Peptides against a protein of PDB entry 3S8F. Designs and how they scored, part 18

Target 1, 157 residues: chain A of PDB entry 3S8F
Amino acid sequence: VLTLFVAVPSLMTAFTVAASLEFAGRLRGGRGLFGWIRALPWDNPAFVAPVLGLLGFIPGGAGGIVNASFTLDYVVHNTAWVPGHFHLQVASLVTLTAMGSLYWLLPNLTGKPISDAQRRLGLAVVWLWFLGMMIMAVGLHWAGLLNVPRRAYIAQV
Target 2, 166 residues: chain B of PDB entry 3S8F
Amino acid sequence: DEHKAHKAILAYEKGWLAFSLAMLFVFIALIAYTLATHTAGVIPAGKLERVDPTTVRQEGPWADPAQAVVQTGPNQYTVYVLAFAFGYQPNPIEVPQGAEIVFKITSPDVIHGFHVEGTNINVEVLPGEVSTVRYTFKRPGEYRIICNQYCGLGHQNMFGTIVVKE

## One batch from the design tools (peptide; aimed at target 1 L145, target 2 N120)

Design b1_p12_6_s1 (made by RFdiffusion4, then SolubleMPNN; from b1_p12_6, 7 letters changed)
Fold by OpenDDE base, seed 5:
Structure b1_p12_6_s1 (fold): chain B 157 residues (1-157), chain C 166 residues (1-166), chain A 12 residues (1-12)
Amino acid sequence: as target 1 above (157 residues)
Amino acid sequence: as target 2 above (166 residues)
Amino acid sequence: SLLEELLLLVFG
């Protein structure tokens, strides 16, 4: 009940953020239905990291509703599905947001901009992190649906 | 122009809200699909039943492993199972193939898991509560019971066996 | 299987 209650404001927030991104992209010269996406500052790890976190959070949010369902929770509870959900929420959104925050915060606090090499390295880090997290999350969710237990080193599958 | 900017932002928000409605239906459809494909043979929860974990080992239906399997009908059994640190009793649990088995599971110590491989039996076992699970084993053989709730140093080694006989 | 490949990739 609580999860379903907080799902509504969370969705509202998510779509508001998306609207803000579209507006920003269009201000940067993006046109058309999807052109605004390309116009966003994808060369900045401080931007890319939290956005990737948000993208990973979307399926995680859907999973939250599944986990809150009485009938569906029976299927997924205490299986590998649960760690998969957690990694999308914590290791994706929270972690990537923290990483992105550092790429913004440290240069501003020190007054020294990051070098181009540091910027490129940062982009590589956040993209690789996201990719790895998505692979792991998909694997864990799939394993969970196949009834692989949580907190066990063995399984039939 | 603040007013113009505000209006533009609202337009984008409306668009995304419309999209959100579409996605809502997609999510509902996905949930429905998952429900339809993965909930076959769902074991309904039994009536909430309480037991004193401090005395469950000394008296009552869980006290004697030799009396744990009770025939309640021609093709129906009740099995009183204890999950404890670190194992299950009785072990093995012997039941006939094709019989309806009602597991009554509780714990004398801490929270444990009761996950039977090859089945959809997967419940948490709480001290003071009796978990009721109904299942019919269609295939003979051995089914491993796994504890999927951390219960201490021996958690990873906590296994049981259900032997289904022809 | 695809699942085995994913598990190997993640945990191997």
Scores: peptide ipSAE 0.033, ipTM 0.755, DockQ to the pose 0.052
OpenDDE base, seeds 1, 2, 3, 4: peptide ipSAE 0.017, 0.029, 0.023, 0.023; ipTM 0.785, 0.744, 0.786, 0.779

Design b1_p12_6_s2 (made by RFdiffusion4, then SolubleMPNN; from b1_p12_6, 7 letters changed)
Fold by OpenDDE base, seed 2:
Structure b1_p12_6_s2 (fold): chain B 157 residues (1-157), chain C 166 residues (1-166), chain A 12 residues (1-12)
Amino acid sequence: as target 1 above (157 residues)
Amino acid sequence: as target 2 above (166 residues)
Amino acid sequence: DLLRELLELVYG
């Protein structure tokens, strides 16, 4: 019930963020239906990280609704599906947002910009993190749908 | 022009919100579809039932594992199962193929899981409450019961078996 | 295959 109460506001917030991104991209010269995406600052890990987090949050959020649904929960509850959901929400969205925040916060706190090497390394880190998390999350969801139990080291699948 | 900027932002927000709402309806539709077409072998049977976990081992239908499987009708059985630290009782649970089985599961100690591999039977078992699950085994053989709720140091070794006979 | 397995899990 609580999940459903927050689901709609969360979606509204998420898509408001998307609207802001579109506006920003268009201000940066992006045109067309998707051109604004390309115009966003993909060279900045402080931007890329939270955006990747948001991308991971899409299936994660959908999964949250599934997990909160009484009928569907019978299928996924206490299976590997649940850890998959958590890794999208916590290990992807929250973690990537934290990473991105650091890339913004530290330069501002110290008054020193990050070096180009640090920037490139940051980009590599957040992209690799996202990739790894997506692979793991997909695997966990897949395993969960195959009835692999949570909190068990064995499965007959 | 600040006004133009605000107007543009609002337009984007409206579009994305519309998309959001559409996706919401898609999700609701998927849930509704699942509900409407749901024919799972596991069906909740009955309302919340309470028991005294301190006496469940001494008296009542869970007290004697030899009497745990009760025929309630033609091709219908009730199985009274205890999930405890660290195992299940009775073990094995023997039921006939094709029979409608009502599992009545409770715990005398802590919260456990009751996950039957090869089936969609998957419930948490709380002391003081009876979990009721209805299922019909279509295939004979052995089905392993796994505890998927952490219940202590022996949690990982907590297994049971359901034997389905022809 | 996944769909089949899911169907079997849910409706089997």
Scores: peptide ipSAE 0.025, ipTM 0.765, DockQ to the pose 0.104
OpenDDE base, seeds 1, 3, 4, 5: peptide ipSAE 0.020, 0.017, 0.022, 0.023; ipTM 0.784, 0.786, 0.786, 0.753

Design b1_p12_6_s3 (made by RFdiffusion4, then SolubleMPNN; from b1_p12_6, 7 letters changed)
Fold by OpenDDE base, seed 4:
Structure b1_p12_6_s3 (fold): chain B 157 residues (1-157), chain C 166 residues (1-166), chain A 12 residues (1-12)
Amino acid sequence: as target 1 above (157 residues)
Amino acid sequence: as target 2 above (166 residues)
Amino acid sequence: SLLEALLELVYG
């Protein structure tokens, strides 16, 4: 019971970040229920990378609630489901946030802005990373539900 | 400007907080639904049973693989299984079809996994603890046991077999 | 199917 209560502060934090994004988007001229999303700086890999990480973290967080449930964890524990969850949390959120941080940090440390070519390449990298990670994560979760074990090179499926 | 921003942020936070709470209830409802509709296969956690991993190979019910399968009733068996680096004993585990099998699994060395393919048996095996799993094999044949917890250099080769006889 | 696999996993 106490483990599931961890979902409360986690959700509060997650949606506070969402609120901050909405505020930022509206400050940038976005209007309406969803117009603020389009107004966000999607041309900046320093922004896009961590946001994509957050997007991957959403289903990962939902999976975290599943994993924290005693009865549901029985089904998914030590299956491919768990690596799927980890790749959303670590290889998506943490990694993409780190990538985004570098896109911000390096120009600031050197005093030299990134070129347009570097910016476009950066966007391509983070989007491709996100796409690949989502495909892999979905596959791992699906395999996990089919009782494919983790840490094993063989499976019935 | 700062004051205006503060008020705006509060309004957005209020909305998203409400949404977060709604989602929380949705998740709880989904868990409740899953429990209500899919409870038959869930193996509840048993009482914590402890053993000495340093002596489990020398004395007690795990010491002799030939005596690992114990009939406890007309159609009930207890199987004392050791998961070790790197295998299982007894191997194979021979049990009759349709019998209620209680697996008592422990380890003399490190943490292992006990994942039986084709079944919902999937537990971690800790030295010093006894994992208890109840299962009835409905189909005869061979079921592979896989270690799904990294246990050392030979982890990838750690397999066992359960043979269910008619 | 995935549904059948889930059912088997839970009730098997």
Scores: peptide ipSAE 0.035, ipTM 0.792, DockQ to the pose 0.096
OpenDDE base, seeds 1, 2, 3, 5: peptide ipSAE 0.026, 0.028, 0.029, 0.000; ipTM 0.786, 0.759, 0.793, 0.746

Design b1_p12_6_s4 (made by RFdiffusion4, then SolubleMPNN; from b1_p12_6, 7 letters changed)
Fold by OpenDDE base, seed 2:
Structure b1_p12_6_s4 (fold): chain B 157 residues (1-157), chain C 166 residues (1-166), chain A 12 residues (1-12)
Amino acid sequence: as target 1 above (157 residues)
Amino acid sequence: as target 2 above (166 residues)
Amino acid sequence: DLLRELLLLVEG
């Protein structure tokens, strides 16, 4: 019940963020339906990380609705599906947002900008993290649909 | 200026909100489609029932594993299962192929899981409550029961078996 | 210690 009540406001918030991104991209010279995306600062790990987190949040959020659905819960409950959902929400969105925040916060607190090497390393970290999380999440959801249980080290599949 | 900027932002927000609404309907449709095409094979067959976990081992239908399988009609059985630390009773559970089986599962101690591999039977078992699941085994053989809810140090080794006879 | 390590990382 709580999940369903939170779902709509969360969606509104998410798309408001998207609107802000579009505005920012267009201010940066992006044109057309998708040109504003390319205009965003993809060279900054402080930007890339939370955006990738948001991308992971989309399927995660959808999964949350599924998990909260009475009838569908019988299919996915206590299967590998659930960890898959968690990893999208916590290990992707929250973690990547935290990572991005650090890339902004630390230079700000120390008064020292990050080096180019640090920037590139940061980009590599967040992209690789995202990739790994997506692979794992897909695998877990797939396993869950195959009725692989969570909290069990073996499965008859 | 500020007013112009706000107006522009508002326009983008309206567009994205409209899109979000559309996507909401898409998601609902996908859920509906999934429900319509999915055959779980497991039906919750009972109302919420309560039992005293402190006496369930001593009296009632769960007390004697030898009496756990009860024929309730032609090709219909009720199986009274206990999930406990760390196993299941009766073990094995013997049922005939093609019969409608109503599992009534409870716990005398802590919360356990009841997950039957090869089936969609998957319920949590709470002390003081009876979990009811209806299922028909179409194929003979052995089906392993696993606990998918952490229940203590022996959780990972908590297994049972359902034997489906021809 | 963690803070020191983070600072070293940032300054490095």
Scores: peptide ipSAE 0.022, ipTM 0.749, DockQ to the pose 0.013
OpenDDE base, seeds 1, 3, 4, 5: peptide ipSAE 0.000, 0.018, 0.021, 0.022; ipTM 0.789, 0.782, 0.788, 0.755

Design b1_p12_7 (made by RFdiffusion4)
Pose (drawn by RFdiffusion4):
Structure b1_p12_7 (pose): chain A 157 residues (1-157), chain B 166 residues (1-166), chain P 12 residues (1-12)
Amino acid sequence: as target 1 above (157 residues)
Amino acid sequence: as target 2 above (166 residues)
Amino acid sequence: VFFFFVYWKLLT
């Protein structure tokens, strides 16, 4: 029960952050129900990386609520589902957010500029990392529901 | 405009939060339902039951695997199961279908998992402790036990079998 | 979605 309550601050974060992004999209001219998304600064890796991380957090958090549901945990406990869940949370959102900081934080700390080419390369890196985490989340959640255990060298069997 | 967008955002956020809370409460009620049904038998016994891992293969209910299945009620069997590096004894565990099975599971060495494929049986096995879970097999046949806690280099091949007789 | 799917699997 208390774990389901720990989920409320992230459920609140989902709205406060989503409304903040929608407000920014509207300031930048976006209209429609989706125009506000397209009008956001998708050329900036510092923007893109946490946003993509937040998108993967939606299934990441859904899996966490499942794991927190006591008897439901007996379906997925110590299976590949669990790494599927935590790759979405820490290996995607937390890691992508830190990667995006290379693009505003590093210049601030070192004075070293980020070139146009380095910016585009950062875009590719955060997209590939995000997409790779999403594909693996699918493989691991599914294999977990099929009772494949975590922490195993299953290629040797 | 900012004042307006802000007001509207807070108003709908309050709504979302109430909905999100109502949803979490429904999940809590649904979990409470499972805890009142026979499906909750796989929840391990909360009572501490200490044993000694260094003598469990020499004395006590785990010393003779052929004697591991004991009828404890008219439709109940207790099964003493040893999960060790890297296997389970007895092998196979043989039980009748439709009977309640109380698995008492310990380990002489390291922590092992006990995950019965196709069931909700999924329990950690700790040396020095006895893990007790309950389940009734409704379908006869062979069930595979998977070790789902890393117990060393033999972990990926650590399996066992439950045969549910007709 | 995951909760209800996994809850169904638990009960079946």

Design b1_p12_7_s1 (made by RFdiffusion4, then SolubleMPNN; from b1_p12_7, 7 letters changed)
Fold by OpenDDE base, seed 4:
Structure b1_p12_7_s1 (fold): chain B 157 residues (1-157), chain C 166 residues (1-166), chain A 12 residues (1-12)
Amino acid sequence: as target 1 above (157 residues)
Amino acid sequence: as target 2 above (166 residues)
Amino acid sequence: DLFYEVYALLLS
């Protein structure tokens, strides 16, 4: 139980970010329960990328709680579940955040804004990355639940 | 205006924090439920059995594969298994169907995995520590043991077999 | 629902 309390600051951080997004969306004119989401700058890859990373981080974080649980980890440890978790945490959140950071940082440092074509391409890249990562992650988690071992080229199923 | 903005942020944060706490309790409850209903074969952390990896091959219950399967009671067995680079001993491990098997697994060299296909047996094996798993095979047949922890050049070929006899 | 499904799968 005490080990699970490590999740508290992580959850607080995650939902603080969510609160910031809600605030930002409402400042941009969003109204209602979900209107603030639509008001966020979804046309900016510098914004979309890290947000998609956060979205991937949700199931990844939940999986982290599972992995940190003594009893539940017994089920998933060293199965394909673990790589699934990693790809959500590192290859999704960290990578997409880095991508988003670059989309903001480079134009800022150079003083040259990205072209519309580059913007659209950036959006395509981050969305496709997210989609592919989610598919892979779901597959890995599913395989893990089917007891497919990690670090093995052969499996029963 | 700055204070007004901060107050607004706090309002949203309170809601999200409440949600986060609720989710935390949900997760704890789910884990508690799992613990209460699915504890078979689980040994709590802190009850570690230790062994000297430098002598485990020469003396003790792991030294002789022919003596690895020990009957400890009616329909109860303890199996002393070594995971090493790159295989398992004894191999095959022969146990009777329906018997309660206590696996005592350790390593003389590096960290290995002990993943038994068709079962929920899946533990890491550390030199100097004994992994204990309790399991009852309900179906006869062969069960493959897979090393799922990288242990060297031969890791991918490190397999064993458990033969459950009728 | 996602959390429930994962939990259910883990317990199955």
Scores: peptide ipSAE 0.017, ipTM 0.785, DockQ to the pose 0.349
OpenDDE base, seeds 1, 2, 3, 5: peptide ipSAE 0.015, 0.016, 0.018, 0.011; ipTM 0.786, 0.746, 0.785, 0.756; seed 3 fails the geometry check

Design b1_p12_7_s2 (made by RFdiffusion4, then SolubleMPNN; from b1_p12_7, 6 letters changed)
Fold by OpenDDE base, seed 3:
Structure b1_p12_7_s2 (fold): chain B 157 residues (1-157), chain C 166 residues (1-166), chain A 12 residues (1-12)
Amino acid sequence: as target 1 above (157 residues)
Amino acid sequence: as target 2 above (166 residues)
Amino acid sequence: DLFLLVYAKLLS
């Protein structure tokens, strides 16, 4: 019970970020329950990357609660489930945030804006990265539930 | 303008905070659901039992692999298993089908894993501690033991076998 | 590529 309450501050932080996104989207002309999402700058890889990271973080965060649960952790511990969780948290959220930051930082540091070709390439990179991470994460989590061991090259299934 | 923007932000935050609270309950419900549907038969955690890793090979129930399988009752056995770099002792572990097996697992050196394929047995083995796992093999055959905790250069080749006899 | 092998198997 106490462990579950620890998740509350994290959720508050995450959804505060979401509130900021909604505000930004509405400032950009988005209306309605979901219209603000479309109004966000999806043509900018510096924006798309961290947002995709946040999306990956949602199931990862839920998995964190699972991993912290005594009875459920017994099922998933030291199985492929754990790397799946890691790849959502580190390889998705952290990595994509870093990538997005780079797309913002480099143009500002050099004083040279990125070309349209570079922008499109950047978008392709972050979307493909996200897609790959999601496929891998789903595979790892599913494998974990099938009792595929972590840190082993061989499995029964 | 700034005041108006601030008020708007607060409204959004309140909405999302309410949503966050709702999601918390959803997560709790999902945990409960998972427990009800997928954790049936989970082996309960045993009591903390300690052993001296420096003497476990020399004296006590883990010292002689030939005496590792002990019948404790009708159709009930205790198996004293050592996980070490890089293997398991005894190997193979021979137990009868349908018997209740209590595995007492410890390590004389470093942390290892004890993952038995085809079963829900999956525990870490810490030097100085005894891991207790209770299981009944319903099907005869060979069950491979895999080390799923990195333990050194030979980790990838650290396997054992449980032979369940009819 | 372990996850790919497992993933492919799971999809089959």
Scores: peptide ipSAE 0.024, ipTM 0.794, DockQ to the pose 0.057
OpenDDE base, seeds 1, 2, 4, 5: peptide ipSAE 0.000, 0.017, 0.022, 0.017; ipTM 0.786, 0.751, 0.780, 0.764

Design b1_p12_7_s3 (made by RFdiffusion4, then SolubleMPNN; from b1_p12_7, 6 letters changed)
Fold by OpenDDE base, seed 4:
Structure b1_p12_7_s3 (fold): chain B 157 residues (1-157), chain C 166 residues (1-166), chain A 12 residues (1-12)
Amino acid sequence: as target 1 above (157 residues)
Amino acid sequence: as target 2 above (166 residues)
Amino acid sequence: SLFLEVYAKLLS
């Protein structure tokens, strides 16, 4: 009965992070309803990576609500839906956050800034990773709803 | 100034909280939609039933596969299924079309899956517990049972068949 | 494979 009410504080926490991003963007000169987004440091892979992780975490969180529902979990449990959820939560959020952390940590620890080439390569890596994970996750969720089983090399079709 | 920044953050949070609440309702709506479109025909049991996995092969309703299908009423059957390493018993499971089937599934060894293709039947089978699923097959034919829970070296080859007869 | 079909559809 109270299981779904856990979504309330979780959403509050998630959107508090979003509010922090809005504040940061506005501090950087962004204005308007969405102008603050453009003002964020999208040229820094240390920033982009964890933000992309958060973006992947959003649908993953929605899936978490589904998976936490007794009745809905019966539909999706041990189908391709579950790996789809995991790839959003672990392979996207956790992995991209780790990538972002390294892009910040290594220059900081060594005292040597990353080169422009390394920065551009880093941006390419995190964006491609995110894109691949989103495609995979959407496919897995879709397949799961079509009753493709987890941990099986074959499916109905 | 930290104080000014705090006030600004609070202002933004009000909007995001409103959005958060809106999204909560969206998620609830999606849950309702998913239930309406994907759960028809399957009624899971909500009460825990226990069995002794060490004796389930020797005594009780799971012991004899020839007696696994029990008619409990007009157009009503109970099927006692064992999921084991690496297969299902009985195999095939033969049931009539249009009959209300209550599957009672357990395991004598390790955790298995019971996923019936073409249906919404998909449960984990735990040793010591009985999984109960109620389903009515409307179409005759063969339905493959797939183990979707890793259960050992032969997991990938663990299949069963439900034969629905007219 | 249904997964492959869905995947192909998403990529098309």
Scores: peptide ipSAE 0.037, ipTM 0.787, DockQ to the pose 0.052
OpenDDE base, seeds 1, 2, 3, 5: peptide ipSAE 0.018, 0.025, 0.023, 0.018; ipTM 0.798, 0.756, 0.790, 0.767; seed 1 fails the geometry check

Design b1_p12_7_s4 (made by RFdiffusion4, then SolubleMPNN; from b1_p12_7, 7 letters changed)
Fold by OpenDDE base, seed 5:
Structure b1_p12_7_s4 (fold): chain B 157 residues (1-157), chain C 166 residues (1-166), chain A 12 residues (1-12)
Amino acid sequence: as target 1 above (157 residues)
Amino acid sequence: as target 2 above (166 residues)
Amino acid sequence: SDFLLVYALLLS
């Protein structure tokens, strides 16, 4: 009940953020149904990191509803599915948001912009992190559906 | 300009809300598919049954492992299982193939897990509560019971066995 | 085998 209650405001927030991104992209010259996405500042790790975090949070949110369902929770509870869900929520959204915040905060606090090399390195870090997290998350969710237990060092699969 | 911006943002929000409705149906479909494909063979009970964990070892249906398997019908059994630090009793649990087995599982000490490999049996076992799971083993052989809830230093070595006989 | 894959991914 509580999870489903929180899900509604969270979805509203997510769609509001998406709308803001579309508006920003269109202001930057993006046109069409998807052109606004390309117009966003993908060369800035401070932008890319939290956006990737949000993208990872979408399937995690759907998983939250699954975990809150009585019948479906029986299927996934205490399996590798649960750590997969947690990593999508914490290790993607929270961690990437923290990374992005750092890329924005430090230059502003010191008054010194990041070098081009630092910018490129930052982009590499956040994209590789996201990719790794997605691979791990998919693997964990898949393992969970195959009944791999949580908190066990062995499994039949 | 502020009004124009507001109208533009509102339009985008409406679009995303429309998209959300489409995604809702997708999610419902995925949930339905998952439910249909992953719940076969196990019927959990909705009944909340209580027991005194301090006396469950001394009296009642869990007290004697030799009396743990009770035939309740021609092809129906009830098995009273204790999950404890660090093992299960009875061990092994012997049941016939093709019979409907009702597991009544509880703990005398701390929270444990009861995860049977090769099946969808996966429940937490709480002291003071009785977990009820109904299952029919279609294939003979040995099924390993794994504790998937951390219960102490011996958690990783806490295993049991269900032997299904022809 | 699937568990080993997940384990490897966790350690990577």
Scores: peptide ipSAE 0.052, ipTM 0.748, DockQ to the pose 0.042
OpenDDE base, seeds 1, 2, 3, 4: peptide ipSAE 0.022, 0.031, 0.029, 0.023; ipTM 0.790, 0.737, 0.787, 0.782

Design b1_p12_8 (made by RFdiffusion4)
Pose (drawn by RFdiffusion4):
Structure b1_p12_8 (pose): chain A 157 residues (1-157), chain B 166 residues (1-166), chain P 12 residues (1-12)
Amino acid sequence: as target 1 above (157 residues)
Amino acid sequence: as target 2 above (166 residues)
Amino acid sequence: PSWVEKLMELFF
C-alpha cells in the first residue's frame, strides 16, 4: 500500500511536467492536440534526452506498480520482467537525462563549446539509446511473463 | 493568459490526481481480494522456522529424499524440498493432483529460487530458514522448477521437476 | 500463455 503511495509523486510529476511541456509548445506556436509536441525543440539533445526518458518511464512506472502489488509480484519476481522494468527507469530516464547534461552542463563547467556536428551526434546517441532501451524492455518484459529467470547465462542452456 | 493557463492547469491537475488516487485504491481493493482467496497460499509463511543448513542432509526431514512427501491431512501433503547447488531433491517431486501441497523448502548452501513454471509458486529459499508455501495443482503433468536467484556458476542449469499424478 | 492463466487464477 505504501509503495502504491510512493507512486503518487511520479503520477503528479507526469502532469506538472506534461503541462509545462505543453505550455512551451504553445508559446512556440504549436496548436491542435499534437501541434504542441511538434513545436518543441527537437533539435536540442538536452531537451530530447529527458523527454524520451520520460516517455519510456510510462511503461517503466506501470511495471513498477505491478511489482508493488504483492501477490502480482509472484508472477514476475526474479524473472526478466524486473530488468525490463528497471532499464526503463534508471538505464533510460536517469541515464538519458545525464547524457542530455553533456550538452548544457559540460559547457558550463569547462567553457568548451559543443559544435553543430557534436550536437547532431548527441541527437543520434540519445535516440538510439532510447530506442534500444524500448526494444529491450519489450523483449525482457515478454520473456519475464514466459518465466525466463533474471541473472542467468541462458545462452549456455 | 499565463494567469489563465496556470489556473486551468492546476484545476485539471487536481482532477487527475483524484483519478489517479481512485485508480490506486481500486488496485489496493483488488489485491485485498486475492489475499482472501486460495491463490494467496503461495505467499510464504510469515512465521520464522529456523533450521541448520550444515546438517539438513544428515538429520531431519530433508535427509532422506525418498521420504520427502508426507500426508498431513486427508487431502494434504507436506513436501520437504532441498534446493542446493545445483539441483533439487527429491527429483522428481511426485504429488497427487487436486491435493493441497505444503512445500517446505530449505537450502544447505546459498540462496536459491523456487519458481514453479506455470504456477504462482515463486519463493526464495534461504539457508537456515524454511520457506513454506501452499498450492493445489489442478492439472496433472510435469512442471519445471527454475532457480531464479543467482546461486553461482551452475545457476543457469539449476532445474527440478514436479510430477503431478492423475 | 501461462501468465494469462496465472492472472486469471489470481482474480477468478

